# Peptides against a protein of PDB entry 3T6J: the designs that were tried, part 132

Target 1, 375 residues: chain A of PDB entry 3T6J
Amino acid sequence: PIVESYIGFIESYRDPFGSRGEFEGFVAVVNKAMSAKFERLVASAEQLLKELPWPPTFEKDKFLTPDFTSLDVLTFAGSGIPAGINIPNYDDLRQTEGFKNVSLGNVLAVAYATQREKLTFLEEDDKDLYILWKGPSFDVQVGLHELLGHGSGKLFVQDEKGAFNFDQETVINPETGEQIQSWYRSGETWDSKFSTIASSYEECRAESVGLYLCLHPQVLEIFGFEGADAEDVIYVNWLNMVRAGLLALEFYTPEAFNWRQAHMQARFVILRVLLEAGEGLVTITPTTGSDGRPDARVRLDRSKIRSVGKPALERFLRRLQVLKSTGDVAGGRALYEGYATVTDAPPECFLTLRDTVLLRKESRKLIVQPNTRLE
Target 2, 372 residues: chain A of PDB entry 3T6J as posed
Amino acid sequence: PIVESYIGFIESYRDPFGSRGEFEGFVAVVNKAMSAKFERLVASAEQLLKELPWPPTFEKDKFLTPDFTSLDVLTFAGSGIPAGINIPNYDDLRQTEGFKNVSLGNVLAVAYREKLTFLEEDDKDLYILWKGPSFDVQVGLHALLGHGSGKLFVQDEKGAFNFDQETVINPETGEQIQSWYRSGETWDSKFSTIASSYEECRAESVGLYLCLHPQVLEIFGFEGADAEDVIYVNWLNMVRAGLLALEFYTPEAFNWRQAHMQARFVILRVLLEAGEGLVTITPTTGSDGRPDARVRLDRSKIRSVGKPALERFLRRLQVLKSTGDVAGGRALYEGYATVTDAPPECFLTLRDTVLLRKESRKLIVQPNTRLE

## One batch from the design tools (peptide; made by RFdiffusion4, then SolubleMPNN)

Design b2_p16_6_s4 (from b2_p16_6, 12 letters changed)
Fold by OpenDDE base, seed 4:
Structure b2_p16_6_s4 (fold): chain B 375 residues (1-375), chain A 16 residues (1-16)
Amino acid sequence: as target 1 above (375 residues)
Amino acid sequence: SVEPGRSVPLDLSVRF
């Protein structure tokens, strides 16, 4: 078997300022079958990058073929186990040297093990479909999230010699219609500038890329989905995201007005974006459970994903990227924190929904180290 | 408190 390992101070999600890495390490075995799908995704990456909703001037100048591997983790030393990893975390290095992607396949498999009777917040008609396609849809999402999410976009930089990595005279900000007014100076990084919102903001961008690009037939074909199956994978992927946005409320602390998990905050933001799109795309309905206690249902109108959801996500995702590229912290913070705000304002009444989420919370799963053997 | 890294309980959602 092909063994991969990685160790160091890598992820900064536990740093309130997004700068200091937490010690993390793993040992894993390559899953060749799943890796082949990601290899096909890599082969299409250059073209798929062009499908992202920003001008080429906001994308990397040179495509660098990354490595992408599906891994079955044997041991993971850290405070938490991810489903996917993209390294290095420095955007400048990603632009100039490239990056590596991994999907922790057996971690994803654990996440797929859902009992129908315990599946919360979904319509009954969606539960079977959700159970069937959660795994496959998640594979798609993770692949896109890592490779084309974290692996996309350009930071505008002025180096120590005063040279720009973009043409100041010709590059136009698609949101303002003006020339580029801000950029990263020498020594400035994504994390150093965006600080407290950097991690969650980037995760939100990556998740949004996943949702946006999963709509492309080429992506679905790479993962082996066509026709009705492809549409079901799309639907379940989007449904999973909006459900996750509701579940995210568990990780909000009202008393401190803060989020305790960057990815869940990101998913809540996406939920808010899709709710704002309106037109019946997403509906969250408070209900009463069989036990007589509060419950809720999330509904996603499948027929409106492309007509309503995609345009809303496109606009939002473009704004995220433009603000990131230009180092516009003020604009980025205003945008992101606006969607990340949790209040009890109608119609959603998110703080009330949070109580429902907490009431329906299941016991946290324990991940146990697996064993492997030669056959 | 802040959750460790980007991981979440797998019963809710996963870190990716």
Scores: peptide ipSAE 0.027, ipTM 0.672, DockQ to the pose 0.103; fails the geometry check
Fold by OpenDDE base, seed 5:
Structure b2_p16_6_s4 (fold): chain B 375 residues (1-375), chain A 16 residues (1-16)
Amino acid sequence: as target 1 above (375 residues)
Amino acid sequence: SVEPGRSVPLDLSVRF
């Protein structure tokens, strides 16, 4: 088998300022069959990047073909085992040297193990479809999230010699219609500038890219889905995201006004964006469970994903990218923290919903390290 | 300084 490993100070999710890496390591075996799908995605990446909702001037000047593999994890050392990884985390290195993507396939498989009777917050009519397509939709989302999410976008930089990596006279900010007024200076990084929101903001951008691009027929074709199956995968992917936004409330601490999980905060933000879109796209309804205690249902109108959801996500995603590219921390923080704010204001009453989420919380699953034997 | 990684936590994935 082909063995891959990495070790070092990799992820900074435990640093409130998003700067200090946590020591992490893994040993894994390449899953050749699943890697083949990601290779096809890589082959289409340059073309798919053009589908993202920002001008080419806000995309990387040169496409650097990344590696993408599916890995079966043998051992993992760290505070939390991920489903997917994009490295290195330095944006400058990603732009100049390239990057590598991995999907932790057997980790994802654990996530697929959902019993119908334990599946919370979905309409009964959606449960069977959700169970059927959760796995495939995860593969799509993780692939897009890592490769085209984290792998996309340009940072505007002025180097130590005063040179810009963009034409100040011709590049226009698509949100303002004006020339670029802010950028990263020498020594400034994404994490150093955006600090407390950097990790969650970037995860939100990556998740949004996944939702946005999964609507493209070529993406679904790469993963082997066509026709009705492709539409079901899309629906379940979007449904999963809005459900995740509700589940995210578990990781909000009202007393401290903070989020404890960057990805969950990101998913809540996306939920807020899609709720704001209105027109019946997403509905969260408080209910009473069979046990007589509070429950809730999330409904996503399939017919409005493209007509209502996509445009809303497009506008939001473009704003995320523009603010990131220009190093506009004030604008970025205002936008992101606005959507990340959790109150009990009607109609959603998110703090009340949080109580429901906590009440319906599923017990934590145990992940057991596998053993390998030579026969 | 080592910049933070980009990964989807399993705990969150399981809750999807």
Scores: peptide ipSAE 0.034, ipTM 0.684, DockQ to the pose 0.072; fails the geometry check
Fold by OpenDDE base, seed 3:
Order: structure tokens, then C-alpha cells, then sequence
Structure b2_p16_6_s4 (fold): chain B 375 residues (1-375), chain A 16 residues (1-16)
């Protein structure tokens, strides 16, 4: 078998300032059968990058064909096991040297194991559809998140010699209509500038790319879905995201005004964006469970995903990218922290909903890493 | 050491 591994100080999620890496390592084997879809996605990546909602001047100058492989994990050492990985984390290196993507296939398989009776916060009519398509939709989301999320966008840089990697006279900020007024100076990085919000902000951008691009017919075709199946995969992907935004409240600590998980914070932000879009796209309804205790239901109107959801996400995603590209920390922080704020303000009453989420919390999953055998 | 990477966790990330 083809063996993949890495080890070292890789992810900075546990550093409040997003700088110091946590020691992590894994050993995995390549799943050739599951890699084929991701290879097709890579083959279409250059074209799909053009579908992202920012000008080409905010995208990487040269497409660098990355690797994308599905892996079955044999052992993983770290505080958490990811579903997918994109490395390196340095945006400048991604732009100039390229990157690698992996999907941890057997980890995803574990994540897909859901019992209907334990599935929280969904309408009964959505549960069977959700169970059926959660796996396929998550494959789509992971592929897009890693390859076209983390693998997209350009940082505007002035190097140590004073040279710019963009034309200061011609590049226009699509949000302001003005020339570019800020950039990364020599020695500045995404993580160093955006610090406490850098990790979650980037995850939010990547997740948003996934939701946005999964609406593209070519993406669903790559994964083998057409017609009604494609529409169901799209619906379940978006439904999963808005549900995840509610579940995310578990990882918020009100007393410290702090998020304990970067991806969950990101998913909550996306939920807030889609709620703000209004028009009945997303509704969260407090209910009473069969046990007489508080519960909730998340509803997504599938007929409004393209008409209401897509435009809202487009505007938000463009703003995320523009602020990232220009190194506008003040603007980026204002935008992101605004959506990441958790209050008990009506109509949502998120702090009250958090209590409901905690009440309905599922038991913690344990991942056991057994031996493998040749058959 | 390998350069840091971005990853997407499991829903309700399994933490050790």
C-alpha cells in the first residue's frame, strides 16, 4: 500500500493567537478507489476557481495543480481528528509553491454513522433524506473546502525590496471601488496579522466556498450526482451547515465570550449570515421534546437556496476574501466578530438556544484505531 | 517538522 504520513507542529487551533502549532502526527494508507472523485475535482479546479465571487486580481496568478488523495487513517495523534487537511498553512507558499489536500476517508465514514432516533434539531420529514445524503454531501463539502476553499485567493504583498505582487494602479477593491490601500508587508502573514480570528475566519471562508460552489452543476457531476440526486445533495449540504451552526453553540463559553472550536465558530457565522438573508430561507424554531424538555428544529427552504442563500453567501464570501487579500484586520475583525457574537437578543435568542443544544448533546464519540490487514 | 495545515474536523469534533 501507498503510505502517507506527517508529524510536527502543524495546526495552531489551540493557540489563542493562532501562531504556535500543536504537535500532531498520522500514518495512513491511500484509498485509490475514493481518490478518483478528488482527482476529477483537481482537473476542474482551475475553471472552478473562476466561479468564485471575487475578481481575478484577488485570485492566485498562476494555477498550481495540487495533489488530492483519500486516506484511510491507521493512527492519528492529536487533540482532534480532521475529516480533511490542506497543507501548508502559509498562503504565500500556497500561491508560489502549491499545496496538498487529503480526505480522511475512514474518518468520514465514522462521521456518517447516524441513527435516526438520535438525530437532533431536524424536522422529521428531513431526517431520512439527511441520513441518506449526509455522507455524499460531506464528501462534496470536504473536497471543495480543502481544494477550492483553502486553495483559493491571493494575498497582496509588498516584498522586502518594495515590489508589489499586484498592480497598484489598476487593481480595484470591489467593495469600495477604490485602489488597494492595504497589503501584507515583508514578514507579515495571515496568522500574524489576523491573530485571534485567523483560524476561524479562514475556516469560515473555506466552508463558505464549499456551500457556494456546491451549487455549480459541474461540481455535482464530478461527484456523480445529477438531476434530483444532485438537488438533494445540495439541500442536505446546506441543511447540514445550518444545523452545524446551531450545534456550534456547544463550543461557545458565554462567561469568557470565547469560542473553543474554530470550525464551529465558522459554522455559526455562516448560520448568522443565512439567517440575516431572511425571506424564510432558514428558520430555527424552539420546540418541546417528547420528554417535555426544550428542543429545537432547523428548517431550510430548498427553493430559496439559489434565490436567497446564494446571493447572501456571495456577498459575504467576497467580503471575507477582499479583507483577507488586503490585510484589512480592522475591517475583517469587525465583520467576523459581528457575526460571531452570541447574545440572547430576539428573535433568535442564541444563548437560550445554547442551553437547548447542551441539553440535547450527544455522547462523545471515541475513535478507536485498530490494526489493518491485507486481504 | 511539516508546515502547518488547515483541516476540517468531524461534526462535533472528536477531541482526545
Amino acid sequence: as target 1 above (375 residues)
Amino acid sequence: SVEPGRSVPLDLSVRF
Scores: peptide ipSAE 0.038, ipTM 0.678, DockQ to the pose 0.072; fails the geometry check
Fold by OpenDDE base, seed 1:
Formats: structure tokens, C-alpha cells, sequence
Structure b2_p16_6_s4 (fold): chain B 375 residues (1-375), chain A 16 residues (1-16)
């Protein structure tokens, strides 16, 4: 078997300021079959990057071919086992040396083992489809999230010598129609500027890239899905995201106006964006469960994903990237915190829905270290 | 200084 491992201070999600890494380590075995799909995705990455909704001037000047591997984790030491990883986390290294992506395939498989009777907040008609395609759709999402989400976009920088990595005279901000007015100075980083929202904002961008690009036929083909299967994978991927946005409310603390998990905050933001799009794309309906207590249902109109959802996500994703590239903290914070705000305002009444989410939450699952054997 | 992590957690692995 091909074995991969890493160890060290890697992820900073537990630091409110995103500066201190948590010590992690894993040992994993390469899944060759799934890795082959990710290799095909890597081979198409340069072309797929051009499909993202920002000008080439906001993308990296040189494409550096990354590695992407699917791994079956044998052991993971840390506060939580991720589904996917993109490293290094240092922007300067990512821009000059490249990056590596991994998908922890067997971790994903465990997440897919949801019992139908315990699946919350979905319409009955969607449950079987969701169960069938959650795994495959999540493989697609993780691949796009890591490779083309975290692996995309350019930061405008002025170095210590005063040189710019972009042409100040010719590069135009697509949102304002003006020349670039802000950038990162020497010593400034994404985290140092965006601080408390940096992690969640970046995860939101990456998740949005996944949803946006999964609509591309080439992406689905790479993962081996065609025809009706491809459409079902798309549907379930989007459905999973809007459901996750509702589930995210568990991780909001109303008394502190604080989010306790960056990815969940990101998923809630995406839900808000898609709800704002309107036109019946996403509907959250409070209901009464069989036990007589509050429940809820999330519905996504499949027929409106491309016509309503994609344009809304496109505009939002472009704004995220432009604000990130230009280091516009004020604009970025206003945009992101606006969508991340949780109130009890109608029609959604999210604080009330939060009570429902908490009422329906499942017990924490334990992940047990797997055994392997030779057959 | 470590820049933000780029891991996608599973719902099952999130601790709170």
C-alpha cells in the first residue's frame, strides 16, 4: 500500500484570530480508484479555473499543478477529522510553490451512513435520493472545494520593495468599474486583515465554488456521472448545502452573537444567499413532527438551480473574491456579516428554527479507528 | 503565525 502522513501545527480554526495552529497528525493509505478521479480533476483544473466568475486578472498568474489524492485514514490525531484538506495554509507558499489536496475517503463514507428514519429536515420524497447520492455528491463537493475553491484566486500585493503583482493601470475591479484601490502590503496576510471572519469567509468562498462548478458537465463527467445521475448528484449536492445551512444554527450562540464553527457559519451564509434569490428556489417550512413537537422541512426546487441559484451564487462568489483580492476588509465584513446575522425576523424566523434544530439534533457520533486486513 | 486551516470537517467530527 501507498502510505501518506503528516504531522505538525497545521490548522488554525480553533484560534479566534486564526494565528495559532492546532497540532495534528494522520496516517492514511491511498485509495487508487478515487485518486484517479481527482487526478482527472487536476488535469482539468487550469481550464475549470477560467469558469469561475471573476476576471483572469483576479486569478493566479501561473497555474501550478497541485497534487490531489484520496486517502483512507487509519489514524487521525486532532480535535476533528476533516473530509478534505488543502495545504499549505501559507498564502506565499501556495502562490510560489503550489499546494496539495487530500480527500479522506473513508471518513466521508462514515458520514454517508445515515439511517433514513433519522434523517431530519428533508421532504420524504427527497430522502431516498439524498441517501443514494450524498456520498458521491460530497466527493464532488470536496474535490471542488479543495482544489478549485481554496486553490483559486489571487491576492493583490505590494511587496516590500514597492512592486505590485498586478498592473495598476489596466486591472479593473469588476464590481466598481474602477482601478484597484486597495491591496495587501508587505507583511499583511488574509488572516491578519480579515481576522475574525477570515476562516469562515474563505470556507464560504470554497463551498460556493463547489456548488457553482458542480453544475459544469465536465466536472460530473470526471467523477463518472452522466445523464440523469449527473443531475441527481447536482441536486443532492445543493440540497445538502441548504440543509447544512439550517443545521448550522446549532453552532450559533445567540447570547454572544457568535458562531462556534467556521464551516457551519459559511453554510448558513450560503443558505441566506440562496433564500434571498427567492423565486421558490429554497423553502424552509416549520412543521409538527409525529411526536407533536416542532419540526421543519427544507425544499430545493431542482428546476431553479441553474436559472435562479447559479446567478445568485455567481454574483455573491464574485463579490467574495473581489473583496478578498483587494483586501477590502470593510466591504468584506459588511457583506459577510450581513448574511451571517441570525435574527427571528420573518419569514424565516431563524432563532425559532434554531430551537427546532436543537430539539431534533442527533447524539454525537464517535469515529472509531478502522482496522485493515489483507485479503 | 499560521494562516487559516483549509480542512473541511464532517458534521460527525465537529465537537461542541
Amino acid sequence: as target 1 above (375 residues)
Amino acid sequence: SVEPGRSVPLDLSVRF
Scores: peptide ipSAE 0.037, ipTM 0.690, DockQ to the pose 0.064; fails the geometry check

Design b2_p16_7_s1 (from b2_p16_7, 8 letters changed)
Fold by OpenDDE base, seed 1:
Structure b2_p16_7_s1 (fold): chain B 375 residues (1-375), chain A 16 residues (1-16)
Amino acid sequence: as target 1 above (375 residues)
Amino acid sequence: KKLYPSTMGVYWFDPD
């Protein structure tokens, strides 16, 4: 078996300012079968990057082929176990030296262990499909999230000598139609500029890339899905995301107007974007459970994913990237915090829904270290 | 050319 490990101050999700890394480490074994799918994704990455909804001028000047492996984790030391990892977390290094992606495949497998009778907030007719395709759709999402989410986009920079990494005269902001008016100065980083929203904003961008690109037939083919199966994987991936946006309310603290988990905040933002798209794409309906207590159902109209969902996500994702590339903190914060705001305004009544989510929350699963042997 | 640190890329386990 091939063993991989990492250790160090890696992730800053627990730092409100996104600056201080938490000490983390893992030991894992390479899953060759799943790694082969990610290798195919890497082989298509340069082409798939062109499918993202921003001009080439907002993408890296030179594509650097990353490494991508699926890992079965043996031990993980940290505050939480991720499903996927993209490192290093330094944009400069990602752009100049490249990056590595890993999927923690057995972590994803644990997430699939939800029993049908305990599955909340879905319509009955979606539950079996969701259970069947949750795993495969998550593999797709993680792959896209890490490789083409975190692995995409360019930061406009003026270096210490005053030189720009873009042509100021010819590069046009696709949102404004104007020349680039803001950029990162020497010493400024994504985290230093966007601070309190940096982690969640970036996760939102990466998740959005996943949803957007999972619609591409080549992506589904890489993962071995064709025809009706591919459409079901797409549907379940989007359904999972909008459901996650509802579940995210657990991690919001109304009294402090604060989010306690960056990824869940990101998923809530995506839910808000897709709700804003309207046209019956996403519907959240408060219900009464069999126990007589509040419940809810999330419905996603499959037929409107491409016609309504994709265009909405395209526009949103482009805005995220443009604001990130230009270092427009004011614009980025206004956009992101607007979608991250939780109120009790109708028709959604998110604060009321939060009470329902809390009422229906499942007990936290304890992930335990497995025993392994060489046979 | 100096590039600046990027956001951390971790896909967290879905707490479902």
Scores: peptide ipSAE 0.025, ipTM 0.665, DockQ to the pose 0.622; fails the geometry check
Fold by OpenDDE base, seed 2:
Parts: sequence; structure tokens; C-alpha cells
Structure b2_p16_7_s1 (fold): chain B 375 residues (1-375), chain A 16 residues (1-16)
Amino acid sequence: as target 1 above (375 residues)
Amino acid sequence: KKLYPSTMGVYWFDPD
């Protein structure tokens, strides 16, 4: 088998400043069958990047074909096992040298496991569909998240010699209609500038890319979905995201006004964006469970994903990218922290919903390291 | 600041 591994101070999610990597390592085996789907995604990446809602001037100047493989993890050492990886975690290197994408297939499989009777916060009519398509939708989301999420976008840089990697006279900020007024200077990085919000912000951008591009028929075709199946995968992917935004409240600490998990914060932000879109796209309804205690239901109107959800996400995603590209920390922080704020204000009453989320929380899955044998 | 409990890369929390 083809074996892949890495080890070192790689991911900075546990650093409040987003700068210091946690020591992490894994050993994994290539899943050839699933890797073939991701290879097809890579083959389409250059074209799919053009579907993202920012001008080409905000995208990488040259497409660098990355590697993308599905891996079955044999061993993983770290504070958490990811389902997908995009490395290196340096935007400048991603732009100039390329990157590698990984889907941790057997980790995803653990995440796919759901018991219908324990599935919280969904309407009964959605549960079977959710269970059926959760796995496939995750594959799509992970692929897009890593390859076209983390793998997309350009940072505007002025190098040590004063040269820009963009034409200052012709490049226009699509949000302001003006020339570019801010950029990264020599020595400045995404993490160094955006600091406390950098990790979550980037995850939010990547997740948003996944939701946005999963609407594209070519993406679904790459993963082998057509017709009604494709639409169900889309629906479940979006439904899973809005549900995740609610579940994310577990990782908010009201007393400290902070988030403890970057991905969950990102998912909550996306939920807020989609709620703000209104028009009945997303509805969270407090209910009473069979035990007489608080419960909740998340509803996503399938018919409004493209008409309401996509435009809202498009605008938001474009803003995320523009602010990232220009190194506009003030604007980026204002935008992101605005959506990441958790209060008990109506109509959502998120702090109250948090209590419900905590009440309905079940035991977390245990990930057991697998073994291999020769046949 | 206190270090956060975190999961790297794409990860979905499933309370079920």
C-alpha cells in the first residue's frame, strides 16, 4: 500500500493567537478508490475556481495542480483528528509552491455514523434522508473545503523590494469600487495579521466555498451524483451545515464571550448568515421533547437554497475573501465577530438555544485507532 | 489566553 505521513508543529487551531502550531502526526494508507474521485476534482479545479464569487485578480495568478488523496488513518497523534487537511498552512507557499489535499476517509466514516433515534434537531421527514446522504455529502464538502476552499484566493503582497504581486492601477476592490488600499507587507502573514480570528475565519471561508460550489452540477457529477441524488446531496450538505451551526453553541463559553473551537465558530457564523438572508430559508424552532424538556428543530427550505441561500452566501464569501486578500483586519474582524456574536436576543435567543443544545447532547463518539493485517 | 480544545482540518461534530 501507499503510505503517507506527516509530523510536526502544523495546525494552530489551539493557539489563541493562531500562530503556534500544535505538535501533530499521522500515518495513513491511500484509499485508491476514493482518491480517484478527488483526482477528478483536481482536474476540474482550475475551472471551478472561476466559479468563486471574486474577480480573477483576487485569485491565484497561476493554478498550481495540487495532490489530493483519500487516506485511511492508521494512527493519529494530536488534540483532534481531522477529516480533511490542506497543507502547507502558509498562504504564500500555497500561492507559489502549491499544496496537498487529504481526505481522511475512515475518520469521515466515524463522523457518518448516526442512529436515527438519537439524531437531534431535525424534522422527522428529514432524518432518513439525512442519514442516507450525510456520508456522501461530507465527501463533497471535504473535497471542496480543502481543494477549493483553503486552496483558493490570493493575498496581495508588497515584497521587501517594494514590488506588488498585483497591479495597483488596475485591480479594483469589488466591495468598494476603489483601488486596493491595503495589503500584506514583507513578513506579514494571514495568521500574524488576523490573529485570534484567523483560524476560524479561514475555516468559515473554506466551509462557505464548499456550500457554494456544491451547487455546481459538475461538482456533483465528479462525485457520481446526478438528478435527484445530486439534489439530495446538496440539500443534506446545506442542512448539515445549518444544523452544525446550532450544535456549535456547545463550544461557546458565555462567561468568557469566546469560542473554543474554530470550525464550530465558523459553522455558527454561516448559520447566522443564512438566517440573516431570511425569506424562510432557515428556521430554528424551539420545541418540547418527549421527555417534556426543551428541544429544537432546524428547517431548511430546499426550494430557497439557490434563490435565497446562494446569493447570501455569495455576498458573504466575497467579503471574506476581499478582506483577507487586502489584509483588512479591521474590516475582517468587524464582519466576522459581528456574525460570531452570541446573545439571547430574539428571535433566535441563541443563549437559550445553547442550553437546549447542551441538554440534548449525547456522548461523543470515540475514535479508535485501527489495525491492519496481511491477507 | 487559554488554549482551545480543537480539531484540525475539516471535522464535523456529531452528538448522536
Scores: peptide ipSAE 0.032, ipTM 0.559, DockQ to the pose 0.185
Fold by OpenDDE base, seed 5:
Structure b2_p16_7_s1 (fold): chain B 375 residues (1-375), chain A 16 residues (1-16)
Amino acid sequence: as target 1 above (375 residues)
Amino acid sequence: KKLYPSTMGVYWFDPD
């Protein structure tokens, strides 16, 4: 088998300022069959990047074909095991040398195992569909998240010599209609500028890219879904995201007014965006469980994903990218923290919902590292 | 062109 590994101070999620890496490492075996799907996605990446809701001037000047591999993890050292990874975390290397995407396939497989009776916050009519398509939809989402999420977008930079990597005279900010007024200076990075929100903000952008691009027929075709199956995968992917946004409340600490998990904060933000879109797209209804205790149901109107959800997400995603590209920390923080705010204000009453989420919380699954043997 | 590092991430799956 083909063995891959990585090691180092890689991810900065545990740094409150988003800059210092935590030691992490893994050893894994390549899953050739699953990797083939991601290879097809890579082959279409340049075309799919053009479907993102920002001008080409806000995208990388040159497309560098990345590597994308599905891995079965044998050992993982770190504070948490991810489902997907995009490395390196150095923009200079990503833009000049490229990047590698990995899907931790056997980690994903563990996440797919859900008992119907324990599946919370979904309508009964959605549970079977959710169970059936959760796995496939996750494959789509992870692939898009890593490859076209983290792998997309340009930072406007002025280098040490004063040269710009964009034409100041011709590049227009699509949100303001004006010329670019801010950028990254020498020594400034995404993490250094956006600091406390950098990780979650980027995860939110990547997740949004996944939701947005999964609506494209070519994406579903790459993963082998057509017709009704493709539509079901889309529906379940979006449904999973809005559900995740509700579940995310577990990771909010009201007393400290902060989030403890960047990805979950990102998912909550997306939920807020889709709720704001209105028109019955997403509905969260407090209920009473069979045990007489508080419960809730999340409903997503399938028929409104493209008509209501997509435009809302498009606008939001474009704003995220523009603010990121221009290094507009004030604007970015205002936007992101606005959606990340958790209050008990009607109609959602998120703090009350948080209590419900905590009440319905299931025991964590234990991920056990596998043993290998020769056959 | 000298570029600067940005926050990149991992996909954290739903624990449920």
Scores: peptide ipSAE 0.035, ipTM 0.561, DockQ to the pose 0.608; fails the geometry check
Fold by OpenDDE base, seed 3:
Structure b2_p16_7_s1 (fold): chain B 375 residues (1-375), chain A 16 residues (1-16)
Amino acid sequence: as target 1 above (375 residues)
Amino acid sequence: KKLYPSTMGVYWFDPD
């Protein structure tokens, strides 16, 4: 078997300023069979990067073929077990040296053991479809999130010698129509500049890339989906995201105006973006459960994903990238915190919905180390 | 960077 491991101060999600790493480690075994689909995605990565909604000047100058492997994790020491990983976490190294992606395949498999009767906040008509395609759609999302989410975009930098990694005279900000007016100076990083929103903002960008690119026929083909199956995978992927945005309210602390989980905050932001798009794309309806207590239903109109959802997400995703590339912390914070704000304003009444989410909260799943043997 | 599924509070699983 091929064994992979890493250990060290790797992730900074638990640092309020996004700077200090948590000590983490894992040991995993390569799943060769499951890695094949990700290798096909890698083979198409350079082409798919061009489909992202920003100018080539905001993308990496040179495509570096990344590694992508599906892993069955045996031991994971840390505060949480991810479904996917993209490393290193240094944008300069990602741009110049490349990066590695992993999908923790057996973690994904555990996530799909949800019983139909326990599945919350979905319409009855969507439950069977959701159960059927949750796994496959999540494989697509993880692959896109890591490879083309975290693996995309360029930071504009002035180095210690005063040289720029972009042409100041010709590169235009697509949002303003003006020349680039801000960048990262020597010693400045994504985390150092964006600080308290850096982790969640980047996860939101990566999740948005996943939703946006999963609409591309080539992506579905790579993962082996065609015709009606491909459309169902797309639908369930988007449905899962909007549902996740509602579930995210569990991780918001109203008294402190604080989010306790970066990815869930990101998913709430995406939900807000798609709700803002309007036109009946996403609907959240408060209901009464069979127990007589508050409940809710999330509905996604699949016929409006491409016509309403995609354009809204495109504009939002472009704004995220432009603000990231230019190091515009003020603009980035204003945008992101605006969508991350949780109030009880109608029609959504998110604080009231949070009470419903908490009421319907399931017990936390415990992940236990599996046993394995060499035969 | 990591992806946590919504169900696990980290990009582990889709939120159940």
Scores: peptide ipSAE 0.279, ipTM 0.817, DockQ to the pose 0.163; fails the geometry check

